# Peptides against a protein of PDB entry 4QMF: the designs that were tried, part 28

Target 1, 175 residues: chain A of PDB entry 4QMF
Amino acid sequence: ESSFMTLFPKYRESYLKTIWNDVTRALDKHNIACVLDLVEGSMTVKTTRKTYDPAIILKARDLIKLLARSVPFPQAVKILQDDMACDVIKIGNFVTNKERFVKRRQRLVGPNGNTLKALELLTKCYILVQGNTVSAMGPFKGLKEVRRVVEDCMKNIHPIYHIKELMIKRELAKR

## One batch from the design tools (peptide; made by RFdiffusion4, then SolubleMPNN)

Design b1_p12_1_s3 (from b1_p12_1, 4 letters changed)
Fold by OpenDDE base, seed 5:
Structure b1_p12_1_s3 (fold): chain B 175 residues (1-175), chain A 12 residues (1-12)
Amino acid sequence: as target 1 above (175 residues)
Amino acid sequence: DLLEEIESIPLP
């Protein structure tokens, strides 16, 4: 039997309690057991004797990882699909100065969220900027591009540069 | 389409 556990921050507790029955139902379809521990502040997923596909436990691991990082359940549960991958990018270690960190993180979002929306469209990914992490879901190619843009942004390369490059590449691919 | 949506987004 295989099991995975992830911790979640206290502010996430109320939401996780609200949606945990939905998590249980989604995982039951694959005969994966799950436990929400409010004392420890953890989520656990486990294979059972009835688990047919052993690989699904890895997707269940990713599900609870995404939920811990504030991804809403209706989006996070899509990770159980075969063609869906995810990435959790740590951004808190690139800059020690808090003000500089906040400024660079805000560049990922942009005015009215337009920068983030453009990046989502070009990469065909879902992207959530929260705290010290960026969570992304989508095809592997798109995820690779998202990680590059996010990390470069924290290294003081403005996302607009990459957005322009992605737009040009898209136009060239149509010819 | 997707391209039109991207082109409509103002860049700073």
Scores: peptide ipSAE 0.022, ipTM 0.630, DockQ to the pose 0.098
Fold by OpenDDE base, seed 2:
Structure b1_p12_1_s3 (fold): chain B 175 residues (1-175), chain A 12 residues (1-12)
Amino acid sequence: as target 1 above (175 residues)
Amino acid sequence: DLLEEIESIPLP
């Protein structure tokens, strides 16, 4: 039997309580058991004797990881699909100065969220910037591109440079 | 179009 546990921050508790029945139902389809521990502030997923595909536990692990990082359930549950991958990018350790961190993180979002939306469209990924992490869901190729842009942004390379590059590559691929 | 808008933004 395989089991994975993730901790979640206190501010997620109320939301996780409200959607936990939906989590349980989604995982039951794969015979994966799950537990929400409000005292510890943890989510656990585990295989059962009825689990047909043992690899699904890895996707269940990713599901609770995404939920812990503020991804809403209707989006996070898509991780259970075979063709869907995810990445949780830690951005809080690139810069020691808080003001500089906030400024660089804001560059990922951009005016009216347009920078982030452009990146989502170009990489075919869902992207959520929250706190000290960026959560992304999509194809592996797209996720690789997202991680590069996000990390470079925290290293003071403005996302617009990568976005323009991706736009050019997209246009070339259509020809 | 969002992509057109992004293309119009000058590089910093």
Scores: peptide ipSAE 0.031, ipTM 0.671, DockQ to the pose 0.220
Fold by OpenDDE base, seed 1:
Structure b1_p12_1_s3 (fold): chain B 175 residues (1-175), chain A 12 residues (1-12)
Amino acid sequence: as target 1 above (175 residues)
Amino acid sequence: DLLEEIESIPLP
């Protein structure tokens, strides 16, 4: 049997308690067991003797990882689909100065969230900027682009550069 | 719409 555990921050506890029955129901369809430990602040997923697909446990692992990083359940549960992948990009270590970090992180979102929305549309990904991580869900090709844009942004390459490049590529592909 | 808006923004 395979098992994976993920810790979650204290501020997620109330939400996770609220949706845990839905998590259980979603995983039960695949005969994956799950446990929410409120004392430790952890989520665990486990294969059972009835688990038929051995690969689904890895998706369950990703599910709890996404939930721990503030992805809402209705979005996170889509990771159980075969065509969906995810990435959790650590952004907290690129810059030592807090103000510079906040400024660069804000560039990913942009005015009224328009920069982030544009990136989501162009990559066909869901993207959530939260704390010291960026969570993304979508096709592998799109996720690769998201990671590049996010990391480059933290390295002081403005996201608009990549967005324009992606737009040009998209227009060329339509011809 | 959104893409047109982004397209109008000059590269930094």
Scores: peptide ipSAE 0.028, ipTM 0.662, DockQ to the pose 0.209
Fold by OpenDDE base, seed 4:
Formats: C-alpha cells, sequence, structure tokens
Structure b1_p12_1_s3 (fold): chain B 175 residues (1-175), chain A 12 residues (1-12)
C-alpha cells in the first residue's frame, strides 16, 4: 500500500471543498482513495486493494500537488493521463528582495499574459504562475524547457530571449 | 499567431 499527502494553503480550502467530489470520482476510476483534511489542511491519496496499476498512485500524488498550487481541477485532472507529466517549480528562493522577486515573476507573465502564452505554445505546456511556484503540465521535453526559462527568469534572464530561441528552433525544425 | 504575439512582447 502506498500513500501520499500534500499540504495546501488556507486560501485554497474553499475551492478544494467545492471540487473534492470531482477529485474523488476521478480517482475512484483508478481505485485510488483520497481524503481532504480541512483541519490539517492536507490532501491524501492512497492505493487500495483494488488498485490495479501501481503507477497511478504517483499521478494521484501529482494531482493533489497541482491542486495545492492553485491549478484548477479541469486542468489538474489531466495529469492522470499517461502522456501527461507535471512540474512544480519553486521560484521563491532565487531572490531575497521582494520587489525584485515580484518584478521577475511578472516578467514570466508579461503584458496581457502574452509572454506566458508564448511560452505555453512553444513548449506545448500549461503553465500557471502562482505565489512562490510555477506549475507546469505537458510533455517531458516541454517541461524541461519551461523549468529552464522559469529559473533563468528568476536569475534575471528575460524570458523573451528563450522565447525567441525556441521560436527559431521551431521554425528550423519545420524545414 | 505566435509571431504576432512575440512581437507584442516588449524587449527588456
Amino acid sequence: as target 1 above (175 residues)
Amino acid sequence: DLLEEIESIPLP
């Protein structure tokens, strides 16, 4: 038997309560049990005697991890698909200055979210910038690229440089 | 269009 638990911030409680039945239903299809603990502020997923695929528990772990980081359920639940991977990138430890942190984090989003959208398109990933983390979902190759861009952004390398590079690479690959 | 979107991103 395997189990995983993740804590979630208080501000997510209301939302998680509203979607937990959907989480339960999605995991029931795989015979994974789940528990929402509002006192502790945790989500737990567990294998059962009926769990057939032992690997699905890892995806369930990722599901609750994504939910804890503000990924909406309709997107997060896609992690249960075999071809979908995720990454939660911690960005809060790159810069000690709050204003600098906020500024660099905002660069990931860009004007009207265009920078983030461009990165999503180029990497074929879903990307959510929230708090001290960036959550990403997509193919492993794309996730690797996202992590590079995100971390470099926090290291004061503007995402536009990577986006231009990725665009050029994409154009070259079409030839 | 991706190109248009990138062009809309201001350079640092």
Scores: peptide ipSAE 0.027, ipTM 0.649, DockQ to the pose 0.261

Design b1_p12_2_s1 (from b1_p12_2, 4 letters changed)
Fold by OpenDDE base, seed 3:
Structure b1_p12_2_s1 (fold): chain B 175 residues (1-175), chain A 12 residues (1-12)
Amino acid sequence: as target 1 above (175 residues)
Amino acid sequence: MEEGEIDLSELF
């Protein structure tokens, strides 16, 4: 039997308590056990003797990872679907200067979040920027594109260049 | 934002 654990920050505790019954219900459908430890600040998922699909435990691992990174439950739970993948992109180590980091991270979001929304649309991914990570959910092709745009943004390549490229590719694919 | 409604001028 397999188990995975992830830690979550204190500011997520109240929310996780609120939705934990829903987490339990979602995982019960797959015969995966789960535990919320408020003292340690951790979430754990475990296979049981009734777990049929051996791959579902890895999706459960990803679920708690996403929840720990502030992804809302109604979105995060979609990771249990067969056609859904995710990626957690670490962005905090690309720039040593804090102010430069904040500015580049803000470029990814853009005015009123429009840059991020455009990227979500073009890649067919959900994208959440939180702290030193970007969480993404969607098809593998889209996730690869998101990672490239996010990392290049932190390397001082403005997302608009990639967005324009993706727009052109989308138009070509309609032919 | 809907498909086909991306305006690049609003992204920076």
Scores: peptide ipSAE 0.193, ipTM 0.795, DockQ to the pose 0.077
Fold by OpenDDE base, seed 1:
Structure b1_p12_2_s1 (fold): chain B 175 residues (1-175), chain A 12 residues (1-12)
Amino acid sequence: as target 1 above (175 residues)
Amino acid sequence: MEEGEIDLSELF
């Protein structure tokens, strides 16, 4: 049997409690067991004797990881689909100065969220910027691009540069 | 790198 556990921050507890029945139901379809431990502040997923797809436990692992990082359940549960991958990018360690960190993180979002929306469209990914992490869901190629843009942004390369490049590449790919 | 503005209207 395989098991994975993830910790979640206290501010997620209330939400996780409200959706846990839905999480359980979604995982039950794959014969994956799950546990929400409010004392420890953890989520656990594990295979059962009835689990027929060994790979699904990795998807379940990713599900609880996404939930812990504030991805809402209706989006996070899509990770159980075969064509969906995810990435949780830690951004908190790129910059020691808090103000600089906040500024660079805000660049990822941009005015009215337009920068982030543009990145989502160009990479065909869902992207959530929350705290010290960026969570992304989508195709592997798109995820690779997202990670590059996110990390470069934290390294003081403005996302607009990558957006321009991605737009050009998109136009070239149409030919 | 200097922050620039681009037209994203084609994406929305």
Scores: peptide ipSAE 0.030, ipTM 0.689, DockQ to the pose 0.607
Fold by OpenDDE base, seed 4:
Structure b1_p12_2_s1 (fold): chain B 175 residues (1-175), chain A 12 residues (1-12)
Amino acid sequence: as target 1 above (175 residues)
Amino acid sequence: MEEGEIDLSELF
């Protein structure tokens, strides 16, 4: 028997309540039980006697982790697919100055979200910048690149430099 | 934006 619990911030409560039936249905397909605790502000996933694939509980763990970090359900539920991985990158500890933090976090998004979109395309990942975390979903190779760009951005290396590098690498790979 | 249409000037 395996179980995992994730706390979620209060501002996610209303949304999680709205989609929890969908979460339950998605996990039921894998015989994973789940509980939304509004008092504690937690989500729990647990194997049952009918859970056949022992690895699916880890994906269920990742699902609730993503949901807690504001990833919408239609995207987060894709984590249950075998070929999909995720990463939740904590960005709040790289800089103490609030204004500097906000500025660097905004660089990840860029004007009209273009920087983030470019990074998503180049890494073949979904990326969500929210609060003190960046959530990413995609192939492991892409996730590794995302983490590097995100962390470097918080270390004052503008994402455009990495994007340019990724673009060059992509062009070279086509030859 | 398509993968082949990334314009670096739009990323600042």
Scores: peptide ipSAE 0.209, ipTM 0.809, DockQ to the pose 0.080
Fold by OpenDDE base, seed 5:
Structure b1_p12_2_s1 (fold): chain B 175 residues (1-175), chain A 12 residues (1-12)
Amino acid sequence: as target 1 above (175 residues)
Amino acid sequence: MEEGEIDLSELF
């Protein structure tokens, strides 16, 4: 049997309690067991004797990882679908200065969230900027581009540069 | 997921 555990921050506790029955139901369809431990602040998923697809446990692992990083359940549960991948990008260690970190993180979002929305559309990914992480879900190719843009942004390369590049590539692909 | 044309002018 295989098992995976992830810790979650205290501020997620109330929400996770609210949706845990839905998590359980979604995983039951695949005969994956799960446990929410409020004392430790952890989520655990494990295979059972009835688990048919051995690969589904890895998707269950990703599900609890996404939930721990503030991805809402209706979006996170899509990770159980075929051809859906995810990435959790740690951005907190690129810059030591807090003010500089906040400024660069804000560039990812942009005015009224337009920069982030443009990136989502161009990569066909869901993207959530929260705290010291960026969570993304979508096709592998799109996720690769998201990681590049996010990390470059933390390295002081403005996202608009990559957005322009992606727009050009998209137009060329239509020919 | 939402899809559509992107107007870069909306970002500036």
Scores: peptide ipSAE 0.029, ipTM 0.638, DockQ to the pose 0.068

Design b1_p12_2_s2 (from b1_p12_2 with D1M A4G S10E)
Fold by OpenDDE base, seed 5:
Structure b1_p12_2_s2 (fold): chain B 175 residues (1-175), chain A 12 residues (1-12)
Amino acid sequence: as target 1 above (175 residues)
Amino acid sequence: MEEGELDLSELF
């Protein structure tokens, strides 16, 4: 049997308690067991004797990872679907200066969230910027582009540059 | 997720 555990920050506790029955129900469909430990602040998923698809445990691992990083359940649960992948990008270590970090992180979002929305549309990914991480869900090709844009942004390459390139590539692909 | 033609003239 296989098991995976992830820790979650204290501020997620209340929300996770609220949705845990839904998590349990979703995983039960695949005969994956799960445990929410409020003392340790952890989520655990594990296969059972009735688990039919051995690969589903990896998706369950990704589910709890996404939930720990503030992805809401209705979005996170989509990871259990075929052809859906995810990435959790750590952005907190690119810049030591807090003010510079906040400024660069804000560039990913942009005015009224328009920069982030544009990136989501062009990559066909869901993207959540929260704290020291960026969580993304979507096709593998899109996720690769998201990671590139996010990391380059933390390295002081403005996202607008990449968005323009993605727009051009999209237009060329229509021909 | 929203799909279709994308107009980002407000960003450029």
Scores: peptide ipSAE 0.031, ipTM 0.649, DockQ to the pose 0.063
Fold by OpenDDE base, seed 3:
Structure b1_p12_2_s2 (fold): chain B 175 residues (1-175), chain A 12 residues (1-12)
Amino acid sequence: as target 1 above (175 residues)
Amino acid sequence: MEEGELDLSELF
């Protein structure tokens, strides 16, 4: 039997308590057991003797990882679908200066979130910027593109360059 | 390049 655990920050506790019955119900459909530990601040998922698909435990691992990084449950639970993948991109180590970090992270979001929304549409991914990480969910091709744009943004390459490239590629694919 | 240099309206 396999088990995975992830820690979550204190500010997520109230939300996780609220949705935990829904998490349990979603995982029960796959015969995966789960535990919310409020003292340690952790979530755990485990296979059972009734777990049929050995790969589902890895998706359950990804589910709790996404929840810990502030992804809402209605979005995060989609990771249990066969056609859905995810990525958690660490962005906190690209820049040592805090103000520069904040400015570059804000460029990824853009005015009224329009830059991020454009990137979501072009990559067919869900994207959430939170703290020192960017969480993404979608097809593998889209996730690869998201990671490149996010990391390059933190390396001072403005997302607009990649957005333009993706727009051109989209138009070419329609032919 | 500034974000305003690219028209993204076709995406929305």
Scores: peptide ipSAE 0.037, ipTM 0.706, DockQ to the pose 0.422
Fold by OpenDDE base, seed 4:
Structure b1_p12_2_s2 (fold): chain B 175 residues (1-175), chain A 12 residues (1-12)
Amino acid sequence: as target 1 above (175 residues)
Amino acid sequence: MEEGELDLSELF
């Protein structure tokens, strides 16, 4: 048997309570058991005797990880698909100055969310900037690019630089 | 490079 647990912040509790039946149903399709512990503030996923695919537990692990990081269920549940991967990028340790942190994090989003939208389109990923993490879902190639852009942004390399690079690469690939 | 110096309209 295999099990994974993730903690979630208190502000996610209300939402997780509302969607937990949906989480349960989604995981039941794969014979994965799950538990929401409101006292500890944790989510647990576990294989059962009926779990056929041993790899699905890893996707279940990723599901609860994404949910803990504020990814909404309709998006997070896509992680159970075979072709979908995810990454949770910790950004809180790159900058100690709070104002600088906020400024650099905001650069990832940009005016009206245009920077983030551009990154999503170019990488074919879903990207959510929340708190001290950036959650991304998509193909491995795209995720690698997202991580690079996100980490570089926190290192004071503006995302627009990478966007330009990705745009050029995309245009070249069309030829 | 500053944000806004690049035309991203083709992506949208």
Scores: peptide ipSAE 0.036, ipTM 0.711, DockQ to the pose 0.440
Fold by OpenDDE base, seed 1:
Structure b1_p12_2_s2 (fold): chain B 175 residues (1-175), chain A 12 residues (1-12)
Amino acid sequence: as target 1 above (175 residues)
Amino acid sequence: MEEGELDLSELF
């Protein structure tokens, strides 16, 4: 039997408590067991003897990882679908200066979230910028692009540069 | 996500 555990920050506890029955129900469909430990601040998923798809445990692992990183359940649960992948990009270690970090992180979002929305559309990914991580869900190709843009942004390459490139590539692909 | 026409005019 396989199991995975993920710690979650205290500020997520209230939310996780409210949706845990839904998590349980979603995972029960795949015969995956789950545990929410409020004392430790952890979520655990594990295969059971009734688990018929061994690969689903990896999806369950990703589910709790996404939930721990503030992805809302209605979005996170989509990871259980076969065509959906995810990436949790750690951005907190690219810049030591806090102010510079915040500034660069804000560039990912942009005015009214338009930069992020553009990236989501161009990559066909869901993207959530929260704290020291960026969570993304979508096709592998899109996720690869998201990671590049996100990391480059933290390296002081403005996302607008990549947006322009992605737009050009998109237009070329239509031909 | 709506695959609508990208209006990025506000970004440029």
Scores: peptide ipSAE 0.032, ipTM 0.660, DockQ to the pose 0.066

Design b1_p12_2_s3 (from b1_p12_2 with D1M A4G L6I)
Fold by OpenDDE base, seed 3:
Structure b1_p12_2_s3 (fold): chain B 175 residues (1-175), chain A 12 residues (1-12)
Amino acid sequence: as target 1 above (175 residues)
Amino acid sequence: MEEGEIDLSSLF
């Protein structure tokens, strides 16, 4: 028997309560048990004697990790699919100055979220910027590209340079 | 926004 636990911030409690029945139903299909602990502020997933695929518990672990970082359930639950991977990128330690951190994080989003949308399209990933983390879901190649762009942005390399490079590479790949 | 509609000037 295997189990994994993830803590979640207080501001996620109300939302997690509303969708927990859906989480339970999704995991029941794989015979994975789950527990929402509102006192501790934690989510737990665990295998049962009926769990058929031992690898699914790792995807369940990723599911609760994504939910803890504000990814909405309809998106997060896609992690249970075989072709879907995820990454949670910690961005809070690249810059010590709070104002500089906020400015660089905002560059990832851009005007009306257009920079982030462009990056999502080019990498075929879902990307959510929240607090001190960036959550991404998609193919491994795309996730690798997202992590590079995100970390470089926090190192003061504007995302537009990577986006331009990705645009060129995509056009070349179509030929 | 679609992939073919990305305008770099709109991303600053």
Scores: peptide ipSAE 0.305, ipTM 0.871, DockQ to the pose 0.081
Fold by OpenDDE base, seed 4:
Order: structure tokens, then sequence, then C-alpha cells
Structure b1_p12_2_s3 (fold): chain B 175 residues (1-175), chain A 12 residues (1-12)
């Protein structure tokens, strides 16, 4: 028997309540049980006696982790696919100054979200910048690149540097 | 946005 629990911030409660039936249905396909505890503010996933693939519980764990960090269900549920991985990058500890934090976090997004979109394209990842975390979903190689760019951004290395590098590398790889 | 359409000037 395996069980995982994650806490979620209060502002996610309403949304999670709205989509929890969908979460339940998605996990039922894999015979994974789930519980939404509104008092504690937690989500729990558990294997059952009917769970066939023991590894699916880890993906269920990741699912609730992503949901807790504001990833919408239609995107988060893709984590249950075998070829999909995720990463939740904590960005709140790189800088103590709130204004500096906000500025650096905004650099990840860029004008009209174009910086983030470019990074998503180049890494083949979904990326969500929310609060003190960046959630990413995609191939392991892409996730590694995302983490580097995100953390470097919080260390005052502008994402455009990495994006340019990724663009060049991509072009070279095509030749 | 397509990968081939990325304009660096639009990213900052």
Amino acid sequence: as target 1 above (175 residues)
Amino acid sequence: MEEGEIDLSSLF
C-alpha cells in the first residue's frame, strides 16, 4: 500500500472542489483512490487492492502536486501519461527582496508572456509561473533545461540568454 | 508563436 498527500493553499480550494470529480474519474481508471480534505487543505492519493501498476501512484502523487501549484486539471492530468514528467521548482528562496523577486519572476514571463512561450517551445514543456513556484511538464531533457533557466533567472541571469542559446543549439542540431 | 518565429527583441 502506497499513499501520498500534498497540502494546497487556501486560494486553490474553490477550484479543486470544482474539478475533484474529474480527478477522481481520471484516477479511477488506474484504480487509485483519492481524497480531498477541505479542512486540512490536502489532497491524498492511495493505491488500492485493484491497483495493477504500482508506478502509477507516483504519477498520481505528481498530479496532486501540480494541482496544488495552480496547474489546471486538463494540463495536470497529462502527467498520468507514461511519457510525461513534471517538475515543481521553488523560486521563492533565491532572493529575499520582494520587489527583486517579482521583477525576476516577471522576466520569466516577459512581454505578453512571449518569453515563457519561447521557453516552452524550445524545451517542449508546459510551464506555469505561479506564486513561489514554477511548474513544468514535459520530457526530462526539457525539464532539465527549464529548471536551469528558471533558477538562473532568479539568480539574475535573464532568460533571453538561455533562449538564444537554445535557439542556436536547435538550429545546429538540424544540420 | 512558432519556434521559427521567435524574435529575441520581443522577449524583454
Scores: peptide ipSAE 0.294, ipTM 0.861, DockQ to the pose 0.082
Fold by OpenDDE base, seed 1:
Structure b1_p12_2_s3 (fold): chain B 175 residues (1-175), chain A 12 residues (1-12)
Amino acid sequence: as target 1 above (175 residues)
Amino acid sequence: MEEGEIDLSSLF
């Protein structure tokens, strides 16, 4: 049997309580057990004797990881699909200055979230910027691109540079 | 927003 646990911040507790029945139902389809521990502030997923696909536990692990990082359930649950991968990018340690961190993180989002939306479109990924992490879901190729853009942004390379590059690459790929 | 509608000037 395999088991994975993730801790979640206190501010997620009320939401997780609200959607946990949905989590349970989604995982039950795969015979994966799950536990929400409100005292410890943890989520656990476990294989059972009836778990048929041994790989699904890894997706369940990713599910609770995404939920812990504020990804909403309707999006996070898509990780259980075969064609969906995810990445949780830690951005909090690229700069020591808090103000600089906030500024660079905001560049990822851009005015009205347009920069992030553009990046999502070009990479075919879902992207959530929250706290000290960026959560992304999508195809592996897209995720690789997202990580590069996100990390470079924190290294003071403006996302617009990469977005322009991605736009050019997409145009070339259509030919 | 669609991919073909991305205006780089709006992303600053």
Scores: peptide ipSAE 0.300, ipTM 0.868, DockQ to the pose 0.081
Fold by OpenDDE base, seed 5:
Structure b1_p12_2_s3 (fold): chain B 175 residues (1-175), chain A 12 residues (1-12)
Amino acid sequence: as target 1 above (175 residues)
Amino acid sequence: MEEGEIDLSSLF
């Protein structure tokens, strides 16, 4: 039997408590067991004797990882779909200066979130910027593009450069 | 916002 555990920050506790019955129901469809430990601050998923597809445990692992990083349940649960992948990009260690970090992270979001929305559209991904991580969900090709843009942004390459490039590539693909 | 409506000047 396989088991995976993920820790979550204290500020997520109240939300996770409210949606845990929904998590349980979603995983029960695949005969995956789950436990929310409020003392340790952890989520655990594990296979059972009735688990038909052993590979689903890896998707369950990704589900609790996404939930720990503030992804809402209605979005995170989509990871259980066969064609859906995810990535959690750590951005907190690229810059030691806090002010510079905040400034570069804000560039990913942009005015009224428009930069992030443009990136989501062009990559066909869901993207959430929260704290020291960026969570993304979508096709593998899109996820690769998101990681490149996010990491380059933290390395002081403005997202507008990549967005313009992606727009051009999409226009060429229509021909 | 739709892909065809992306205005680069609004993304800074």
Scores: peptide ipSAE 0.301, ipTM 0.870, DockQ to the pose 0.081

